# Peptides against a protein of PDB entry 5D63, part 228

Target 1, 292 residues: chain A of PDB entry 5D63
Amino acid sequence: SLRRGIYHIENAGVPSAIDLKDGSSSDGTPIVGWQFTPDTINWHQLWLAEPIPNVADTFTLCNLFSGTYMDLYNGSSEAGTAVNGWQGTAFTTNPHQLWTIKKSSDGTSYKIQNYGSKTFVDLVNGDSSDGAKIAGWTGTWDEGNPHQKWYFNRMSVSSAEAQAAIARNPHIHGTYRGYILDGEYLVLPNATFTQIWKDSGLPGSKWREQIYDCDDFAIAMKAAVGKWGADSWKANGFAIFCGVMLGVNKAGDAAHAYNFTLTKDHADIVFFEPQNGGYLNDIGYDSYMAFY

## One batch from the design tools (peptide; made by RFdiffusion4, then SolubleMPNN)

Design b2_p30_1_s1 (from b2_p30_1, 13 letters changed)
Fold by OpenDDE base, seed 5:
Structure b2_p30_1_s1 (fold): chain B 292 residues (1-292), chain A 30 residues (1-30)
Amino acid sequence: as target 1 above (292 residues)
Amino acid sequence: SAAEEAEIAALRAAIAAARAEYEALAAAAA
C-alpha cells in the first residue's frame, strides 16, 4: 500500500507531472499536467498523501504549496470532469476529495480513483503540454491506459526511515541518542539546502570562541531551514529535513557540532559543515547525539 | 527574526542538556 508521504506524481506515458496551476489557494484552481525538472523542488507539484483511517488504500492529496486538496468537481462521474484544488482537511469525509490509490496492472505505477465517482485521474489525451487538462475519466483498475497511470516519486521520509538511515551510518557513536522532532520530512536537493545556507548569512558569520562556534553554526542552519519551510509551504503535517549532530573524534579528545541531511535515495545520511557549506561522507567525528 | 531566535534558543537549551547528560554518563563509566 502507498505510505503516507510527500509525492511528486508523474504520468506513466509522458514526462508530465500533476501540477496545481500557479500554486493558487483559490477554490477551483485547475490541476493540470506540467513539465518538471528532475532533482528540483517542483514547487506546485508536491502532494502530501494522508491515509484515511479505516478506509483501505484511500487518501486525501494536499498540495504542499497551496495547502488545498485535490478535488473532483461536484464529484461527477462524467468523463472529463475537472480536477481542481479546493479547501479541505486531511481527514475529510467529502468524497470529492477522497482518492483510492492502488497499483496499476503493471505493478509499478498507480491509479488514482475518486472514492465517490469511481472515475480515475486522467491526463486527457496523454497531452504532454504545459497546462494540459487533468480530469476524472471512466476506467478500470486492470486496463493499461497510460493516461490514468501515475508514478509516485516519494520526496519525503518518515522519522522511522530517517532513524534507520542514521543507524546504518558508520560514523555513529556507540552511545548515540537521537531526538526525533517531527513525523514526516521533505528531503531537499543539496542545491536547495545550500541556497538556504547562503541566504541565512552563515557564510559571512564570524567564528568566535564559545559565543558563536560550531554549535551556534549548526543550530542557526537548523533554524534557517525551519524558517524556510514555514515561509515556503502552506500545508501542515510535515517538516523540512535538517539535522543537528554532536560528535566526538576517534581519539576522544575533540568534539564538534554539525548538520546532516539525507542522500537522494533516502538510504543514507550526508554530513553538512555549516561553517563552510561542505558536504562530507566522513566529517571526522562519530555522532553521540542528534536532533532532527 | 524573533521566531528564528526563539527556535535557536530552544535548540541550544536542548543540546546543552543532552551534552551534560552525555558527559555525566561518560564520567560515571570512567
Scores: peptide ipSAE 0.018, ipTM 0.454, DockQ to the pose 0.732
Fold by OpenDDE base, seed 1:
Structure b2_p30_1_s1 (fold): chain B 292 residues (1-292), chain A 30 residues (1-30)
Amino acid sequence: as target 1 above (292 residues)
Amino acid sequence: SAAEEAEIAALRAAIAAARAEYEALAAAAA
């Protein structure tokens, strides 16, 4: 089954993603097909899928940017019914905002069925143009129509997945303790992570013994990412991934504080040095503590 | 910002606690 998480939802037939037009939080804002840029945030095209307890394969889809929910207008079963952003809650009982999401017949893509109407989210005519209509449309689970098939590219990790990535890394001290702060994390592209670092003022910060040294840099980066998250997104129930580590060198005579994030495939961690903005597979320290 | 400073303070407290735990573990392993 589809896991709780943040997804970029891409059509299986054409290079178009499910986009909330202009990221507007207004009720009735059209959800449309729109082009996307790989390895970028795609601001209006991120959706938090929240599973409904005790309802198999059924979710709400919250637009990360607007904080509004995917909504089938009036819950109508008519083909061509608009799909819009609308105010809602993660665990709503409104069937206009409940979506059953399961694998299509091809075993790779998903179909998105409205819980009430039983119609499917459809990129009308497979139109690849920006602003193309997305609507509820009649269909079946086994139909091969790519207009109704969607790839769910997961843009987030659970705390458990992050923990597993850390556990696979060779630069973890035997005394390692991890402290998990949140449940689900949006993983940023390095370019975005770096931009936050630049905007934080850290590149111009002066290292000073004890008063503003490695731990201050690492914590300041974490705080900057947290603030960026709060300022950028209206949805709740997730964090932005930015870890802090304390490590000791192989000789055991030096310690360091640094950041880390996840690799693009979410399988590994990469270390980030907030004093210079560098990404490293080996920062020269083994972590005995992390929080993220 | 004030929000960042509050977060920094909380994180420093967490670091201090974690460091204390590490030191205790290291001492026990020595």
Scores: peptide ipSAE 0.013, ipTM 0.445, DockQ to the pose 0.739; fails the geometry check
Fold by OpenDDE base, seed 4:
Structure b2_p30_1_s1 (fold): chain B 292 residues (1-292), chain A 30 residues (1-30)
Amino acid sequence: as target 1 above (292 residues)
Amino acid sequence: SAAEEAEIAALRAAIAAARAEYEALAAAAA
């Protein structure tokens, strides 16, 4: 089954993603097909899928940017019914905002069925143009129509997945203790992570013995990412991935504080030096503590 | 911001605790 998480949802037939037009939080804002750029944030095209307890394969879909939810207008079963952004809650009982999401017949893509109407989210005519209509449309689970098939590209990790990535890294000390702060994390491209670093003022910050040294830089980066998340997204129930580590060198005579993020495939961590903005596979320290 | 300052303070406290634990372990292993 589909896991709770943040997804970029792409049509199986054409290079178009499910987009909330202009990222608007207004009720009735059209959800449309729109082009996307791989390995970027795609601001209006990220959706938090929240599973409904005790309702098999059923979710709400919250637009990360607007904080509004995917909504089938009036819950109508009529083909061509608009799919819009609308105010809601993650665990709503409103069937207009409940979506059963299961694998399609191809075993790779998903279909998105409205819980109430039993119609499917459809990229009308498979139109690849920006602003193409997305609507509820009649269909079946076994139908192979690519207009109703969607790839769910996971853009986030659970705390457990992050923990597993850390555990696989060779630069973890035997005394390591991790502290998990959140449940689900949006993983940023390095370019975005670097931009947050630049905007934080850290590149211009002066290292000073004890008063503003490695731990201050690492914590400041974590805080900057947290603030960026709060300022950038209206949805709740997730964090932005940015870790803080404390490490000791092989000789055991030096310690350092630094950051880390996840690799593109979410399988590994990469170290980030907040004092210079560098990404390293080996920062020269083994971590005995992490917060993320 | 106040929120950032609170987060920084919390992390500093956690770091201090973690360092103390590490130092205790290192001392016990020495």
Scores: peptide ipSAE 0.020, ipTM 0.463, DockQ to the pose 0.864; fails the geometry check
Fold by OpenDDE base, seed 3:
Structure b2_p30_1_s1 (fold): chain B 292 residues (1-292), chain A 30 residues (1-30)
Amino acid sequence: as target 1 above (292 residues)
Amino acid sequence: SAAEEAEIAALRAAIAAARAEYEALAAAAA
């Protein structure tokens, strides 16, 4: 079954993603097919899938940018019914905003069925053009029509997945203790992470003994990422991944505070030095504490 | 930036507590 998380949803037939037009929060904003750039944020194309308790394989889909929800207009079962962004809540009972999401016949893509109408989210005519219509359309779960098949590329990790990534890293001290702060984390591309670092003013900050040293840099980076998240996204129920670690060197005579994020495949962590903006697989310290 | 400062303060306090715990554990293991 599909897990709770943030997804980039791409058509299985053409290089088009499910896009909330202009990222608008207005009720009735069209959801359309739009081109995307791999390994980037794709601002209007991220969807938080929230599973509905006690309703198998059924979710709301909240646009991360607008904070509005995928909505089948009037819940109509007619082919060609508009799919729009609309105000809602994560655990709504409105069948216009409830989507059953299960694997397609190919075993890799998903189909998105409206819970009420039983019609499927369809990229009309498989049109790869920007702004192409996405609509509810008749279909079946076993049908191979690529217009109704979608890849769900997970852009977030659960706290458990992050914990697992940390646990298998070789630069963790035997006394390590992790503190998990949130449940789900959007994982940023390094380019975005770096840009936040640049915009924070940290590149111009000077190391000063105790008054502004490694811990200040590391915490400031985390705070900057947190603020960026709050300022960038209207949806709730997730955080932006940026960890803080305290580490000790192999000799045990020096300590350091630094940041970390996840690799592209979300399987490993990479260390980030907030004093210079560097990414490292080995920062020269073994972590005895992390907050993330 | 007030929110950032509050977060910094909270995390600094947590770090201090974690460090103290670490030192206590290290001392007990010695």
Scores: peptide ipSAE 0.018, ipTM 0.456, DockQ to the pose 0.744

Design b2_p30_1_s2 (from b2_p30_1, 16 letters changed)
Fold by OpenDDE base, seed 1:
Structure b2_p30_1_s2 (fold): chain B 292 residues (1-292), chain A 30 residues (1-30)
Amino acid sequence: as target 1 above (292 residues)
Amino acid sequence: SAAEEAEIAALRQKIAEATAAYAAEAAAAA
């Protein structure tokens, strides 16, 4: 089954993603097919899938940017019915905003069925142009039509997944203790993470013994990421991944504070030095504490 | 469990009723 998380939803037939037009929070804003750029944030094309308790494979889909929800207009079962952004809540009973999401017959892509109408989210005519119509359309779960098949590219991790990534990293001290602060984390591309670092003023910050040293840099980076998240997204129920670690060197005579994020495949962590903006697989320290 | 199944069934019924209500409203507005 599809896990709770943030997804970039890409058509299985053409290089088009499900896009909330202009990221507008207005009711009735069209959801359309739009081109995307790999390894970027794709601002208007991120969707938080929230599973409905005790309703198998059924979700609301909240646009991360606008905070509005995917909505089948009037819940109509007519082919060609508009799919729009509309105000809502994560656990709504409005069937216009409830979507059953299960694997298609190919075993890799998903189909998105409106719970009420039983029609499917369809990239009309498989149109790859920007602004192409996305609509409710008749279909079946077994049909191979790529207009109704979607890849769900996971852009977030659960706290458990982050914990697992840390646990398999070789640069963890035997005394390690981790503290989890949130439940679901958007994992940023390195380019975005670096831009936040640049905008924070840290590149120009002066290292000063004790008064503004490694821990201050690391915490300032985390604060900058937190603020960026709050200022950038209208949806709730997730955080932006940026960890802080305290580590000790192999000799045991030096300590350091630094940041970390997840690799692109979310399977491993990569260390980030907030004093210089560098990404490292080995920062020269073994972590005895982290919070994220 | 039987209790969980009953709860699931109740929730599904609630959604089904809402679906019918919304469908009726949509038809009237069209």
Scores: peptide ipSAE 0.017, ipTM 0.393, DockQ to the pose 0.008
Fold by OpenDDE base, seed 4:
Structure b2_p30_1_s2 (fold): chain B 292 residues (1-292), chain A 30 residues (1-30)
Amino acid sequence: as target 1 above (292 residues)
Amino acid sequence: SAAEEAEIAALRQKIAEATAAYAAEAAAAA
């Protein structure tokens, strides 16, 4: 089954993603096919899938940018019915905003069926152009039509997945204690992470003994990422991944505070030095504490 | 805000406690 998380949803037939036009929060904003850039944020094309309790394989889809939800207009079963952004809630009972998402017949892509109408989200005519119509359309679960098949590229990790990534890292001290602050985390590309670092003013900050040293830099970076998240996205129920670690060197005579994020495949962590903006696989310290 | 300051203080306290605990363990092992 599809896990709760943030997804970039890509058509199985053409290089087009499900896009909320202009990221607008207005009710009735068209959801359209649009080109995307791999390994980037793709701002208007991220969707938080929230599973509905006690309803198998059924979700709401919240646009991360607008905070509005994927909505089948009037819940109509007619082919060509508009799919739009509309105000809603994560656990709504409105069948216009409830989507059953299951694997297609190919076993890799998903189909997105409206709970009420039983029609499917369809990239009309498989049109790869920017602004192409996405609509509800008749179909079946076993049909191989690529217009109704979608890849769900996971852009987030659960706290458990992050914990597992940390546990696999060789630079974790035997006394390690991790503190999880949130449940689901959008994982940023390094370029975006670095830009947040630059915009925070940390590159111009001066190291000062005790008064503004390693822990201050690390916490400031986490705060900057948190603020960036709050300022950038209207959806709730997720955080932006940015961890803080405390570590000790092998000799046991020096300690350091630093940041970390996840690798592209979400399987490992990479260390980030907020004092210089560097990414390292080995920062020279073994972590005895982290919070993220 | 007061709430934000309290949260920051709580976090810093946790950090301090963890650091102190590690230092104590290291000292005991020395």
Scores: peptide ipSAE 0.005, ipTM 0.315, DockQ to the pose 0.743
Fold by OpenDDE base, seed 3:
Structure b2_p30_1_s2 (fold): chain B 292 residues (1-292), chain A 30 residues (1-30)
Amino acid sequence: as target 1 above (292 residues)
Amino acid sequence: SAAEEAEIAALRQKIAEATAAYAAEAAAAA
């Protein structure tokens, strides 16, 4: 079963993603096929999949940017029915906004079926052009039609997955305690993470003994990421991943506060030094405390 | 040092309490 999370949803046949046009929050905004850039944020193309309790394999899909939901216009079963962004809630009972998402016959891609109409999200004619129509279309679960097959690329991690990544890292002190603050985290590309760091003013901040030292830098970075998240996205129910660690060196005679994020595959953590913007696999400290 | 360990322990406790309080608030708001 598809897990709760944020996904970039890409067509299995052509290099096109499900895009809410212009990221608009207006009811009836077209959802279209659009090009994307790998390893970037793809602003209008991120969808929070929220599983519906007690309804197997069924989700709402909230556009992360607009905060609106994928909606089959009038819930019509007619082939070619528009799929749009529309206001809604994560646990709606509106069948226009309920989507059954299960693996396709190829075992890697998914099909997206409207719960009410039983039609499928279809990239019409497999059109790879920007703005290509996405519509409800007749189909079956076992058909191999790539117009209705979608890769769900996970862009977020659960708190449990983050915890597991930390646990695998060799630079964790024996006294380590981690504190989880949220349930689901959008994991940023390093380029975006770095840009937030730059925009925060931290590159120009001066280290000063105790008054503005390592902990201040690390907390300021986390605050900057949090604010960036709040300012950038209209959807709720997720956080932006940016951890804070306190660590001690191997000699036990120095301590440091720093940040960390997850690697691209979400399996490991990478350390981030907010004082210089560097990414390191080994920051020279073993963490005895983290919160994220 | 023992003092440092005590400070770390105190901080951990404060964080744990704050986390618990937040969770309670979130549950109440749900």
Scores: peptide ipSAE 0.000, ipTM 0.307, DockQ to the pose 0.035
Fold by OpenDDE base, seed 2:
Structure b2_p30_1_s2 (fold): chain B 292 residues (1-292), chain A 30 residues (1-30)
Amino acid sequence: as target 1 above (292 residues)
Amino acid sequence: SAAEEAEIAALRQKIAEATAAYAAEAAAAA
C-alpha cells in the first residue's frame, strides 16, 4: 500500500520521470516523460499522493510546483488519451483525477490505473526523450510491460517518521520535548538547504550578546525555509523540513539553539549550525526541546 | 505509539481538507 507523501515518479524501464511540462498551472498542460538529476529537487516532477478515504489504493496526484492534478483527458478509455495537469481538489470525486496505485507483478514498481477508465499511465513506447508522451493505455495489473511500471521515490517524511529519527539520535536529552507543527515534510538536499541559508543573509549576520545570538540565528533559518517553501510551491498540505532545537552540553552549564534536518535516507537527523552553515553529526549539545 | 499515529493522521486529514477547500475556492473564483 502506498503511503501519503511526496514522490518522484520514475519509469521502471528508462531513466525518465513523470514531469508536468514547464510546471504550468494551465488546464490541459501535458504531463510528459523527462530526464531528472538524482539527489536534486526536480521541481516539476514532484507529486503529492493523497489517499481517498474509504476507497482502497486510490489517490489524487497533485503536482507540487503547479498545484494542479494529474488528469486523464475526458476520462477516455481510448489508448493514447492525454494525461494532463488540471485544476482539482485532493478529495475530488472526479474519476478523471482518481488513480488506483498498486504494486506491479514485480513487487517493487507500481502501476497507476485511472479509476474510471481502468487504463494505465503509460510512457508511450518507453521513449526516454524529454517531452515523451505519457498517456492512458490499455493494460492489466499482472503485465510486465515497463512502459506502465513506475518507481515511487519518496521525497518526504511524515511527522511520525521525523519523530522516530529524532528519538533514535544519541544527542537527545532525557527531558526532551518535541513539538510537531505539520503532517508531511519535503526533505531538502543539503545543497538546497545551504542555498536557502546563504540567501537568507545569515552568513553576514553578526552575533551579538542576547540581542542577536544563537536562538535568533536558528529561528531566522526556519523562517527563511518557510518563506522559501511558500514562494516556491503552489501545492498545499505539506511543509519544508527545517527544525529548531534547544540543547544543553554534557556538563550542563551551557545551552545552545541550532537547526536540524534529515539525512538522505530519512533515517537520521543531522544538526545544522546557522551561525556558520555547518552540518554536524554531533554539535556538542543534547536537545531538550525541538519544534519542526 | 498508536495514539500518536492517530493524532498525526488526524492532522494530515485536516491539512488535506484545508487544501481541498482552498482549491475549490480558487476554482470557483477563477
Scores: peptide ipSAE 0.000, ipTM 0.270, DockQ to the pose 0.018; fails the geometry check

Design b2_p30_1_s3 (from b2_p30_1, 15 letters changed)
Fold by OpenDDE base, seed 4:
Structure b2_p30_1_s3 (fold): chain B 292 residues (1-292), chain A 30 residues (1-30)
Amino acid sequence: as target 1 above (292 residues)
Amino acid sequence: SAAEEAEIAALREKIKEARAELEAQRAAAA
């Protein structure tokens, strides 16, 4: 079953993703096929899948940028019916915005079926051009038509997945206490994470004994990422991953505060030094506390 | 809370296991 999370949704046949045109929050904004750049944010192409309680394999799909939801126009079962962004809620009962998402016959891609109409999200004619029509179309679950098959590239982690990544890291102290602040986290590419760091003014900040030292830098980075998230996305129900750690050195005579994020595969953490913008696999400290 | 303590305990156990595996790998590579 598809997990709750943020996904980049890519066509199985051509290098196109499901794109909300111009990221517009207006009702009726077309959802279209569009090219994408791997290992980037792809701003208008991120979707939060929220599972509907007690309805098997059924979700709403919220565009992260616009905060609007994938909507089958009038819930029509006619082939070629427009799929648009429309205002909604995560746990709506509106069948126009309810999508059953299950594995296709190939076992890797998914099909996206409208709950009411039983039609499928279709990249019309498999058109790879920017702005290509995406529509509801007749189909079956067992068909192999790539126009209706989609890869769900997970761009987020749950708190449990983050916890597991931390647990695998060798630089965690035996007294470690972790405090989880949110449920789902968008994981940023390092380039984006670094840009937030640069824009925060931290590169120009002066270290001063106690008054502005390691903890101030680490908290300032956390705050900068939080603000970036709030300013960048209209959707709710997720956070941007940026952890804070407190650590002690092996000798036990020095402590440090620093940040951390997740690796590209979400399996491990990488440490981030907010005083210089460096990424490290070993920061020279074992963490006894984290919050994220 | 009791729930938080249980989660922390479980995490500590996972860390211990991961460290043991890492040590075993290092010993095999030495």
Scores: peptide ipSAE 0.000, ipTM 0.272, DockQ to the pose 0.037; fails the geometry check
Fold by OpenDDE base, seed 3:
Structure b2_p30_1_s3 (fold): chain B 292 residues (1-292), chain A 30 residues (1-30)
Amino acid sequence: as target 1 above (292 residues)
Amino acid sequence: SAAEEAEIAALREKIKEARAELEAQRAAAA
C-alpha cells in the first residue's frame, strides 16, 4: 500500500507531472500535466497523500504549495470531467476528493481512482505539453494505458525512516540520543538547502567564541529552514528536514554542533557544516545527540 | 447507482468513527 508522504507524481508514458496550475489556492484551479526538472523542488507538483483511516488504499491528495486538494468536479463519472484544486480537509468525507491509489498491472506505477465515480485520473491523450488536460476518465485497474498510470516518487521521509538512516551511519557515538520533533519530512535537494543557508545570512556571520559559535550556527540553520517551510508551503502535517547534531571528535577532547540532511535515496545522512555551507560524509565528529 | 451510494455511505461512517477516535486520543494527550 502507498505510504503517507509527499509525492511527485509523474506520468508513466511521458515526462509530465501532475501540476496545480500556478499553484493557485482558488477553488476550481486546473490540475494539468506539466514538465518538471529532476532533482529540483517542483513547487506546484508536490502532493501530500493522507491515508483515510479504515478505508483501504484511499487517500486525499493535498497540493503542498496551495494547501488545496485534488478534486473531481461534481464527482462526475463522465469521461473528461475536470480535475481541479479545491478547498478541503485531509480526512474529508467528500467523495470528490477521495482517491483510491493502487499499483497498476505493471507493478511499478499507480493508478488513481476517484472513490465515488470510479473513474481514473487521466492525462488526456498522453499529451506531454505544458497545461495538458488531466481529467477523470473511464478505465480499469488492469488496463495498460499509460495515460492513467503514474509514478509516485516519494519526496519525504517518515521519522522512522530518518531514524533508520541515522542508525546506519558510522559517525554516531555510542551514547547517541535522538529526539524526533515531527512525523513526516520533506527532503530538500542540496541546491535548495544551500540557498536557504545563503538567504539566512549565515555565510556572512562571524564566528565568535561562545557568543556565536558552532551551536548558534547550527540552530540558526534549522530555524532558517523552518521559517522557509512556513513561508513557502500552505499545506500542514509535515516539516522540512534539517537536523541538528552535537558531536565529539575521536580523541574526545573537542565537541562540535552541525547540521545534517538525507541523501537523495533517503537511505543515508549527509552532514552539513553551517559555518561554510559544506556537505560532508565525515565531518570529523561522532554524534552523541540529534534533534530533527 | 444505489450500490455506489451504499458504498459511499459506508465510507462516511468509517471516516466518522476514525475521526472520533482520533479526536478522543488527541483530547486525552492534551
Scores: peptide ipSAE 0.011, ipTM 0.355, DockQ to the pose 0.014
Fold by OpenDDE base, seed 5:
Structure b2_p30_1_s3 (fold): chain B 292 residues (1-292), chain A 30 residues (1-30)
Amino acid sequence: as target 1 above (292 residues)
Amino acid sequence: SAAEEAEIAALREKIKEARAELEAQRAAAA
């Protein structure tokens, strides 16, 4: 079954993603096919899938940018019915906003079926142009039509997945204690993470003994990422991944505070030095405490 | 259709029950 998380949803037939037009929060905003750039944030093309309790394979889909939900207009079963952004809630009872998401016959892509109408989310005519219509369309689960098949690229990690990535890292002290602050985390590309660092003013901040040293830099970076998240996205129920670690060197005579994020495949962590903006696989310290 | 309406009605009740259970769990964990 599909896990709760943030997804970039790409058509299986053409290089087009499900896009909320202009990221608008207005009711009835068209959801359309649009080109995307790999390894970027793709602002209007991220969707939080929230599973409905006790209803198998059924979700709401919230656009991260607008905070509105994928909605089949009037819940109509007619082919060509518009799919739009509309105000809603994560656990709505409105079948216009309830989507059954299961594997297609190819075993890799998913199909997205409206719960009420039993029609499928369709990239009309497989049109790869920007602004191409996405609509409800008749279909079956076993059909091979790529217009109704979608890859769900996971852009987030659960707290458990983050914990597992940390546990696999060789630079964790035997006394390590981790403190999890949230449940689901959007993982940023390094370019975006670095840009937040630059915009925070940290590159121009002066190290000063005790009054503004390693812990201040690390906490300031986390605060900057948190603020960026709050200012950038209207959806709730997720955080932006940025960890803080305290570590000790091998000799046991020096300590450091630093940040960390996840690698692109979400399998490992990479250390980030907020004093210089560097990414390191080995920062020279073993972490005895983290919060994220 | 009548069958579709009945299915939707059943789902709405199931979702309401599930939501109530989830809220109770969250309240207990707080």
Scores: peptide ipSAE 0.012, ipTM 0.360, DockQ to the pose 0.014; fails the geometry check
Fold by OpenDDE base, seed 1:
Structure b2_p30_1_s3 (fold): chain B 292 residues (1-292), chain A 30 residues (1-30)
Amino acid sequence: as target 1 above (292 residues)
Amino acid sequence: SAAEEAEIAALREKIKEARAELEAQRAAAA
C-alpha cells in the first residue's frame, strides 16, 4: 500500500510529471504533464497523499505549493474529463477528490483511479510536452498502458523513518535522546538547504562566546528552514526536515551544537555546520540530543 | 450509474465511521 507522504509523480512512459499549472490556487486550474529536473524541488509537482482512514488504498492528493487538491471535474466518467486543482480538505467525502492508488500490473508503477468515476488519471496520448493534458480516462488495473502508470517518487519521510536513519548513524552517543516535533518531513535537496542558509544571513553572522555561539547558529538555521517552509508552501500537515543536535567529542571535553538533514535515499543522516555551511558525514561529535 | 452511487454512498459512510473512531481515540488519549 502507498504510504502517507509527499510524492513527485512521474509518468512511466515519458519523462513528464504531474504538474499544477503555474502553481495556481484557483479552482479549476489545470493539472498537466510537465518536464522536471531530477534532484530539485520541482515546486508545482509535489503532492501530499493523505490516506483516508479505514478506506483501503484511498487518498486525497494535495498540491504542496497551492494547497489545493486533485479533482476530477464534475466526477465525470467520460474519457477526457479534465483533472484540475480545486479547494478541498484532506479527509473529504467528495468523490471528485478521492483517489484509489494501487500498484499497476508491472509491480513498480501505480495507477490513480478516481473512486467515483472509476476512471484513471491519464497523460493523454503520452504527450511529453509541457502543458500536456492530464485527464480521467477509461481503463483497467491490469492493462499495461503507460499513459496511466505513474511512479511515486517519495520526497518525504515520517518521523519514524527519520528516527531509524539516526539510529543507523555511527555518530550517536550512548546517552542519545531524540525529540520528534512533527509527523511528516519534506526532505530538501542540499542545494535548496544551502540556499536557505545563505538567505538567513548566517554566512555573515559572527561567532561570539556564549552570546551567539554554536547553539544560536543551529537554532537560527532551524528557524530559517521553518520560515522558508511557511513562506513557500500553502499546504499543511507536513514540516521541512531540519534537525538540531547537541554532541560531545570523543575525548568528552568539548560540546557542539549543529544541524542535520537526510541523504537523498533517506536512509542516512548528513551533518550540517551552520557556521560555515558545510555538509559532513562526520562532524567530530557524537550526538546525545536531537530535536527535529 | 446506480451502482456507482451506491458505492459512493457506502464509502461516505465508511469515512464517517472512521472519523468518529479516530476522534474517539484522540479523546481517550487526551
Scores: peptide ipSAE 0.012, ipTM 0.364, DockQ to the pose 0.014; fails the geometry check

